# Designs tried in a protein design run: peptides against a protein of PDB entry 1MQS. Part 59

Target 1, 223 residues: chain A of PDB entry 1MQS
Amino acid sequence: ILKMLFLNKDLNNNDNITTITDDIFNQQEIIWKVLILDIKSTATISSVLRVNDLLKAGITVHSLIKQDRSPLPDVPAIYFVSPTKENIDIIVNDLKSDKYSEFYINFTSSLPRNLLEDLAQQVSITGKSDKIKQVYDQYLDFIVTEPELFSLEISNAYLTLNDPKTTEEEITGLCANIADGLFNTVLTINSIPIIRAAKGGPAEIIAEKLGTKLRDFVINTNS

## One batch from the design tools (peptide; made by RFdiffusion4, then SolubleMPNN)

Design b2_p15_5_s4 (from b2_p15_5, 6 letters changed)
Fold by OpenDDE base, seed 2:
Structure b2_p15_5_s4 (fold): chain B 223 residues (1-223), chain A 15 residues (1-15)
Amino acid sequence: as target 1 above (223 residues)
Amino acid sequence: MLPKIESFGGELVLE
């Protein structure tokens, strides 16, 4: 998250948030930025950062993407939002209106190819592609509740997985979503996990899906 | 190193 707030520059990962923000604040000229969030990403940010941390990261204003926002044409904007068509359309509209000077787009999870193509096409039509400085998938679709505990914020997951009325398709779909969230978390932690799951249930399905995703990722990154 | 899936004592472990 801090890396994103500093326009995806490399940060020394061994320091706590306070140390990182203080060091950067003291050593570099602060580039003031606007942070554009949605409801989901707001929860993510709020789980790990305080308002003061945002300020130290150069965030002068943070707003919801769907809110009416005043133009700041001389200020760069960081978008950290869900990969949805709606959010893409809003970003493009903001680009068209020159709402900000530069656009650093970060999606909370993987941007599907069709949406990436849509974004690219719309941006191309505006003739302002040069203002799009970054497009990242941040793999940050989780909430940190405690140092050793996180949540994917999936409502009624336990009920759905344990309700005998739930269809196999629904279970499989939910397991896939959970695996995606876990995958994002693992990538964020940047360590190979040991995954333990009970056999014969949804936990096994999740573990297998996660394992597959991790393997695929490793193969693709080593190529 | 690619993750492996192993079963230990009724649990699935990915390493």
Scores: peptide ipSAE 0.020, ipTM 0.522, DockQ to the pose 0.116
Fold by OpenDDE base, seed 4:
Structure b2_p15_5_s4 (fold): chain B 223 residues (1-223), chain A 15 residues (1-15)
Amino acid sequence: as target 1 above (223 residues)
Amino acid sequence: MLPKIESFGGELVLE
């Protein structure tokens, strides 16, 4: 998250949030930015950062993407939002209206290719592609409740997975969603996890899906 | 290193 707030510049990994923010804050040239969030990403940010931390990261204002926002044409904007068509359309509209000076777009999870293409197409039509400085999949689709605990914020997951009335399709779909969330978490942590899952149930399905995703990712990043 | 799934004690262990 901090890396994103600092426009995805390499931060020395060994420093605590406080040290990083203090060091950067003490660095004479804070780039002031606007942070644009949605409901989900707001929860994510709020789970790990305080308003003061945002300020130290150079965030002057944070707003919801769907709310009416005043133009700040001389201020760069960081978008940290869900990869949805709606959010893309809003970003493009903001681009069209020159709402901000620069656009640093960060999606909370992987942006599907079709949506990326849509974004690219819409941006190209605006003729303002130069204002888009970054587009990243941040894989931050989770809430950190404490340093060693996170939540995917999937409502009724346990009930759904264990309700005999739940269809196989629903279970499979939910398992896929959980696996996606875990995948994002693993990528965020940037470590290979050891995952233990019970056999013969949803846990196994999730584990397998996650394993596949991780393998595919490793293969694709190493080629 | 590629993740591995191993069965241990009735559980799947991904490493």
Scores: peptide ipSAE 0.018, ipTM 0.520, DockQ to the pose 0.126
Fold by OpenDDE base, seed 3:
Structure b2_p15_5_s4 (fold): chain B 223 residues (1-223), chain A 15 residues (1-15)
Amino acid sequence: as target 1 above (223 residues)
Amino acid sequence: MLPKIESFGGELVLE
């Protein structure tokens, strides 16, 4: 998240949030930015950062993407939003209206190819592609509830996995979604996890799926 | 480094 707020510049990984923000605040010229969020990303940001942390990162104003926002044509904007057609359309409309000087687009999870193509097509039509400085998938689709606990915020997951009326297909699908969320979390933490799961149930399915994803990722990145 | 899968105490452990 901090890396994103500093326009995806390389930050020294070993420092605490407070140390990083203080060092940057003291050493570098602060570039003031607007942060545009949706409901989901607001929860993510709020779980790990305080308002003072945002200020130290150069965020002067933060707003919801669906809210009416005043134009700030001389101020760069960071979008941190879900990869949806609706959000893409709003970003493109903001681009068309010259709402901000520069656009740094960060999606909370992987942007599907069809939506990437849609974004590219719409931006091309505007003739303002030069204002889009970055497009990133941040893989930050989780909530930190406690220092050593996080949630994927999947509604009714427990009920779905334990209801005898739930179909195998539904269980498998949900396990896949959970594994995807965990995979994104692991990548964000940038640490090799130890995964412990109970045998004979959904936890084992999730663990196996996650293990496969991690192995595939390592193979693909080392090739 | 590839994750290692081990069975420990009735639990699946991936390291």
Scores: peptide ipSAE 0.018, ipTM 0.487, DockQ to the pose 0.126
Fold by OpenDDE base, seed 5:
Structure b2_p15_5_s4 (fold): chain B 223 residues (1-223), chain A 15 residues (1-15)
Amino acid sequence: as target 1 above (223 residues)
Amino acid sequence: MLPKIESFGGELVLE
């Protein structure tokens, strides 16, 4: 998160910022910028940072993407939002209207190819692609509740997975979502976990999906 | 290191 707030610049070769210290903020040149969030990413940020931490990172204002926001054409903006068509459309509209000077786009999870193509196409049409400075997948779609505990904030997951009326398709879909969240968490921690799951149920499905994602990622990164 | 899925007893273990 801090890396993102500092425009994904290398924070003094220590890639593993595990502790927020004042020293981290003092070592970086402060660029004043706006932070645009959605509901989900707001929860993520709020779970680990305080308002004062945002200020120290150069965030002057933070706002929800769906709320009316005043133009700040001379101020760079960091978007940290879910990879959705709706958010993409809003970002593009903000670009069209010159709402900010520069756009640093960070998605909370991986952007699907179809949405990436859509973003690229829309940006191309605006003729303002030069204002988009960065597009990143941050893999930050979880909430930290305690130093050793996190939540994916998936509502009614337990009920859905255990309700006899739930369809196989619904279960499979939910398991995929859980696996995605876990995958993002693992990437953020930057450590390969040992996964233990009960056989014959949703836990096994999740474990298999997660395992596949991790393997695919490792293969693609080492390629 | 690639994660491995091992099935032992009643649990699936990915290492």
Scores: peptide ipSAE 0.019, ipTM 0.533, DockQ to the pose 0.123; fails the geometry check

Design b2_p15_6_s1 (from b2_p15_6, 6 letters changed)
Fold by OpenDDE base, seed 4:
Structure b2_p15_6_s1 (fold): chain B 223 residues (1-223), chain A 15 residues (1-15)
Amino acid sequence: as target 1 above (223 residues)
Amino acid sequence: MKPITHENMFTSFNN
């Protein structure tokens, strides 16, 4: 997250948030920028950063993507939002309206190809592609509650998976969401896990889905 | 984490 807030520059990983922010604050001229969030990413950021941390990272203001936002044409914007058609459309509209000087787009998870193509197409039509400085898949669709503890913030997951009234489709859908969250977490940790799961239940479904995602990722990164 | 560069974004559209 800090890396993203510093426009994805390399930060020394061994330092505490405070040390990183203080060092950067002391060494470099602060680039003031706007942070655009959605509901999910707000929760993610709020779990690990305080308002003061955002300020130290040069975030002068943060807003929800769906909120009416005042134009700040001289201020760069960091988008940290879910990879949805709606968010893409809003970003493109913001681009069209010259709402900000520069656009640093960070998706909370992997952007599907169709949405990437849509983004590219819409941006190309605007003729303002030069204002888009970065597009990243951050894989940060999770909440850090404590050191070495994270949550996918999936409401009633346990109940849904164990309720005999839950349909197979609902279970499968939930397992997919869990697998996506775990995938994002794994990529963030930058370590490929050994996946073990009990057979014959949701755990197996999750493991299979996660395994597939990881394999696909490895194949795509090595190609 | 691969940065999606402008080049990559538009090349993906053409392929």
Scores: peptide ipSAE 0.089, ipTM 0.513, DockQ to the pose 0.062
Fold by OpenDDE base, seed 5:
Structure b2_p15_6_s1 (fold): chain B 223 residues (1-223), chain A 15 residues (1-15)
Amino acid sequence: as target 1 above (223 residues)
Amino acid sequence: MKPITHENMFTSFNN
């Protein structure tokens, strides 16, 4: 998150910023920028950063993407939002209207190919692609509740997975969502876990899905 | 974290 707030520049110190220290902020040139969030990413940011931390990172204004926002044409903007068609359309509209000077787009999770294509197409039509400085998948679709604990904030997950009335399709779908969240968490931690799960239940399904995602990711990053 | 490069973004359209 801090790396994102500093426009994904190499923070001189080791990739493993495990502790928010004043030293991190002092070493970086402060560029004043706007932070655009959605409801989900707001929860993510709020779980790990305080308003003062945002300010130290150069965030002068933070707003929801769906809110009416005043144009700041001389100020760069960081978008940290869910990879949805709606958010893409809003970003493109903001681009069209020259709402900000530069656009640093960060999606909370992996952007599907179809949405990436849509974004690219819409941006190309605007003729303002030069204003888009970055597009990243941040894989930050989780909430940190404690230093060693996180939540995917999936409501009634336990109930759904253990209710005998739940259909196989619903279970499979939920397991996929959980696996996606875990995948994002793993990528954020930047450590490949050893996955162990009980056999014959949702845990196994999740483990298999997660394992597949991780393997695919490793293969694609090493190629 | 691999940046989605402008090149990669548009190469998906030309294929």
Scores: peptide ipSAE 0.081, ipTM 0.507, DockQ to the pose 0.057
Fold by OpenDDE base, seed 2:
Structure b2_p15_6_s1 (fold): chain B 223 residues (1-223), chain A 15 residues (1-15)
Amino acid sequence: as target 1 above (223 residues)
Amino acid sequence: MKPITHENMFTSFNN
């Protein structure tokens, strides 16, 4: 998250948030930025950062993507939002309207190829592609609650997985979402997990999906 | 994680 707030510059990961922010704040000219969030990303950021941390990172204003936002044509914007068609359309509209000077787009999870292509196409039509400085998949769609504990904040997950009325399609879909969240967590931790799951249930499905995602990722990063 | 560079974003249309 801090890396994102500093426009994805390399930060030394071994320091606590306070040390990182203080060091950067003291060494570099603060670039004031607008932070654009959605409901989900707001929860994510709030779980690990305080308002003061945002200020130290040069965030002058933070707003929800769906809220009416005042144009700040001379200020760069960081988007940290879910990879949805709706959010893409809003970003493109903001681009069209010259709402900000520069656009640093960070998606909370992996952006599907079709949506990336859609974004690229829409941006190309605007003729303002030069204003888009970065596009990242941050893989930060989880909430840190306490040390060594995180939550995917999936409502009724336990109920859905254990209700005999739940369809296989619903279970599979939910398992996919959980696997995505776990995948993002693994990438964030930057450690290869040992996956253990009970056989014959949702846990196995999740483990298989997660395993596949990790394998695919490793293959794609080594090519 | 490879950043989606501006170049990569728009080269996908030339395929």
Scores: peptide ipSAE 0.078, ipTM 0.485, DockQ to the pose 0.056
Fold by OpenDDE base, seed 1:
Structure b2_p15_6_s1 (fold): chain B 223 residues (1-223), chain A 15 residues (1-15)
Amino acid sequence: as target 1 above (223 residues)
Amino acid sequence: MKPITHENMFTSFNN
């Protein structure tokens, strides 16, 4: 998250959040930025950062993407939002209206190819592609509740997975979603997890899916 | 993770 707030520049990972923010605040001219969030990403950010941390990162204003926002044509914007058609359309509209000087787009999860193509097409039509400086698919689709605990914020997941009336398709779909969330969390932590799951149920399915995703990721990153 | 660069974003559409 901090890396994103500093325009995805390489931050020396060895420093505490407070040290990083203090050092950057003290050493460099603060580039003031606007942070645009959605409901989901707001929860993510709020779980790990305080308002003061945002200020130290140069965030002058933060707003919801669906809210009416005042134009700040001389201020760069960081978008941290879900990869949806709706959000893409809003970003493109903001681009068309010259809402901000520069656009740093970060999606909370993987951006599907069809949406990437849609974004590219719409941006190309505007003739303002030069204002889009970055597009990242971040892996920050989780909430930190405690220092050693996080949540994927999937309502009734336990009930759904253990209800005898739930279809196999529903279980498989939910397991895939959970595995995706866990995968994103693992990538964020940047450590190889030990996966422990009960055998003979949804937990095993999730573990297998997660394991596959991690293996695929390692193969693709090392190639 | 590799960033989606400006070049990559628009080249993918043109291909």
Scores: peptide ipSAE 0.072, ipTM 0.495, DockQ to the pose 0.065; fails the geometry check

Design b2_p15_6_s2 (from b2_p15_6, 9 letters changed)
Fold by OpenDDE base, seed 2:
Structure b2_p15_6_s2 (fold): chain B 223 residues (1-223), chain A 15 residues (1-15)
Amino acid sequence: as target 1 above (223 residues)
Amino acid sequence: MKPITHSNLFTSFSS
């Protein structure tokens, strides 16, 4: 998240957010930026950052993507939003209207190829592609609740997984979603986890799916 | 994953 707020520049790996923000604040000229969020990303950011952290990162204004936002044509914008068609359309509309000077687009999770192509196509039509400076998949589809615990904020997951009426397909689908969230979390932490799961239930399914995703990722990155 | 640069974004579309 901090990396994103600093326009994805390389930050020194310090464990303390306060130390990072203080060091950057003291060493670099503050570039004031607008932060555009959705409901999901707001929860994510709020779980790990304080208001003061945003300020130290040069965030002058933060707002929801669906809210009416005043144009700030001389201010760069950071989008941190879910990879949806709706959000893409809004971003493109903001681009068309010259709402901001520069666009740094960060998606909370992986952007599907079809949506990436859609974004590219729409941007090309505007003739303002030069204003889009960055597009990133942040893989931050989680909320940090406490230092050693996080949540994927999947509503009724426990109920669904434990309801005898839930179909195998529903369980498998939910497990896949959970595994995706965990995968994104692992990528964000940038550490290979040891996966421990109970056998004979959804936990095992999730562990297997996650393991597969991690293996595939490692193979693709080393190739 | 590699960052999607401006150049990469539009070259992939032309392909």
Scores: peptide ipSAE 0.031, ipTM 0.433, DockQ to the pose 0.056; fails the geometry check
Fold by OpenDDE base, seed 3:
Structure b2_p15_6_s2 (fold): chain B 223 residues (1-223), chain A 15 residues (1-15)
Amino acid sequence: as target 1 above (223 residues)
Amino acid sequence: MKPITHSNLFTSFSS
């Protein structure tokens, strides 16, 4: 929770919460933020943190996601909410209305793939994806970083990759399609990415295919 | 081609 309040920066685990907050508070650069919660996350935070701890973490105001909230267009917002369609729609609406300057989204549990795709699609339509700075859930250390959240809009990709009935050929083909989509994205952005992938799964296959495509492209462009 | 800082990291997650 503290890591989230400090925008998921690495905190030294050996220090007591009070020591960490005091040290950061005494540091010259406190970033003031809005904290947006739901009923479930409110209970979670209230059990671990005091109001003074939130203040020391740079939280100026906290509100429920379903409540009417005043726009603070110059203030970054931290969302800590359950991964539901309703909450995603509210976040997107807040984005559309320029309610905050930046959006740091933390889900209280795992974000289903369909909801991630929905979020990506809606954010893409707004044209304000650059305001989404972080997306985290309980199981993924990092889902999306700045500046762009996008979807390749490949139907049933998750199901296909995780269905034991799917053939190796189908998996390889789908991974190739994903790698092609990522490659096109890289070309559009005109920058060389750092590729990180989990070992032993489709992510590794995709990473290898994408890496090969990028290497081939660089060789062909420099020759 | 500018080496991209941490901001353009594509992380693929396999479940």
Scores: peptide ipSAE 0.008, ipTM 0.380, DockQ to the pose 0.063
Fold by OpenDDE base, seed 1:
Structure b2_p15_6_s2 (fold): chain B 223 residues (1-223), chain A 15 residues (1-15)
Amino acid sequence: as target 1 above (223 residues)
Amino acid sequence: MKPITHSNLFTSFSS
């Protein structure tokens, strides 16, 4: 959630939300943005964040997607809403109306292909696709940079994994995070991968973790 | 299904 509020940029993995927000608030220029929610996502956010946390994250206004909202054409908007036809139509209408300067769309669960196509089609018709800066769902924790290359946007991953000063615990933790990202990538691609990794290093650890996750997923899906 | 990015989201429909 915090990552989303900071436009899916890399955040320091601190377990304490307050510490993260305070550090970011003190170190970075605050980008003020609007947060658009639905009933379900409101419950989700309210369970983990307080109003003060939102403010520290640069959320100047938060509103329900179905509410009448005043246009803020110079302010970026973060949508965190359910992947429904209704919500997509509202987002597109907001786009058409130039309600906000930029659109960062985060769906609370997986976006079905038909709805993705609908969103894409409607946005293309508006001619304002450039205002759509991000589209995320629960499986999008990576960015595709090339047709066959993507990044999990994990800062200093290479350095951390190859630094002799890095502890085994740190390596294992990072490998787990990478494996999670790869797992989500596989689910998004909707194909069973062949996992290949170099032996004797972090790559092998990642491969093993990923393999385990995939096996568990297949077993649970077929049960 | 391909990962969702700005590029792949709108490439198919931007004619």
Scores: peptide ipSAE 0.014, ipTM 0.524, DockQ to the pose 0.059
Fold by OpenDDE base, seed 5:
Structure b2_p15_6_s2 (fold): chain B 223 residues (1-223), chain A 15 residues (1-15)
Amino acid sequence: as target 1 above (223 residues)
Amino acid sequence: MKPITHSNLFTSFSS
């Protein structure tokens, strides 16, 4: 998250949030930026950072992507939002409107190819592609509740997975979503876990999906 | 995490 707030520059990963923000604040010229969030990413940011931390990171204003926002054409913007068609359309509209000077786009999870293509196409049509400085998949689709606990904030997941009335398709779909969230978490902590799951249930499905994602990721990053 | 570069973004259309 901090890396994103500093425009994905290399930060000393061994430092805590306070040390990083203090060091950067004291040693470097602060680039003031606008942070655009959605409901989900707001929860993510709020679970990890305080308002003062955002300020130290150069975030002077933070707003929801779906809310009316005043143009700040001389201020760079960081988007940290879910990879949805709606958000892409809004970003492109903001680009068209010259709402900000520069656009640093960070998606909370992986951007599907179709949406990436859509983004590219729309941006190309605007003729303002130069204003888009970065596009990242941050894989930060989770809530930190305590130092060693996080939540994917999936409502009624337990009930859905254990309700006999739930269809196999629904279970499989939910398991996939859970696996995606876990995958994002793993990438964020930059540590490959040993996955253990009970056999014969949703846990196994999730474990298999997650395992596949991790293996694919490792293969793709090493190639 | 590899950044999606402008070039990569637009080359996705050439595929």
Scores: peptide ipSAE 0.032, ipTM 0.427, DockQ to the pose 0.057; fails the geometry check

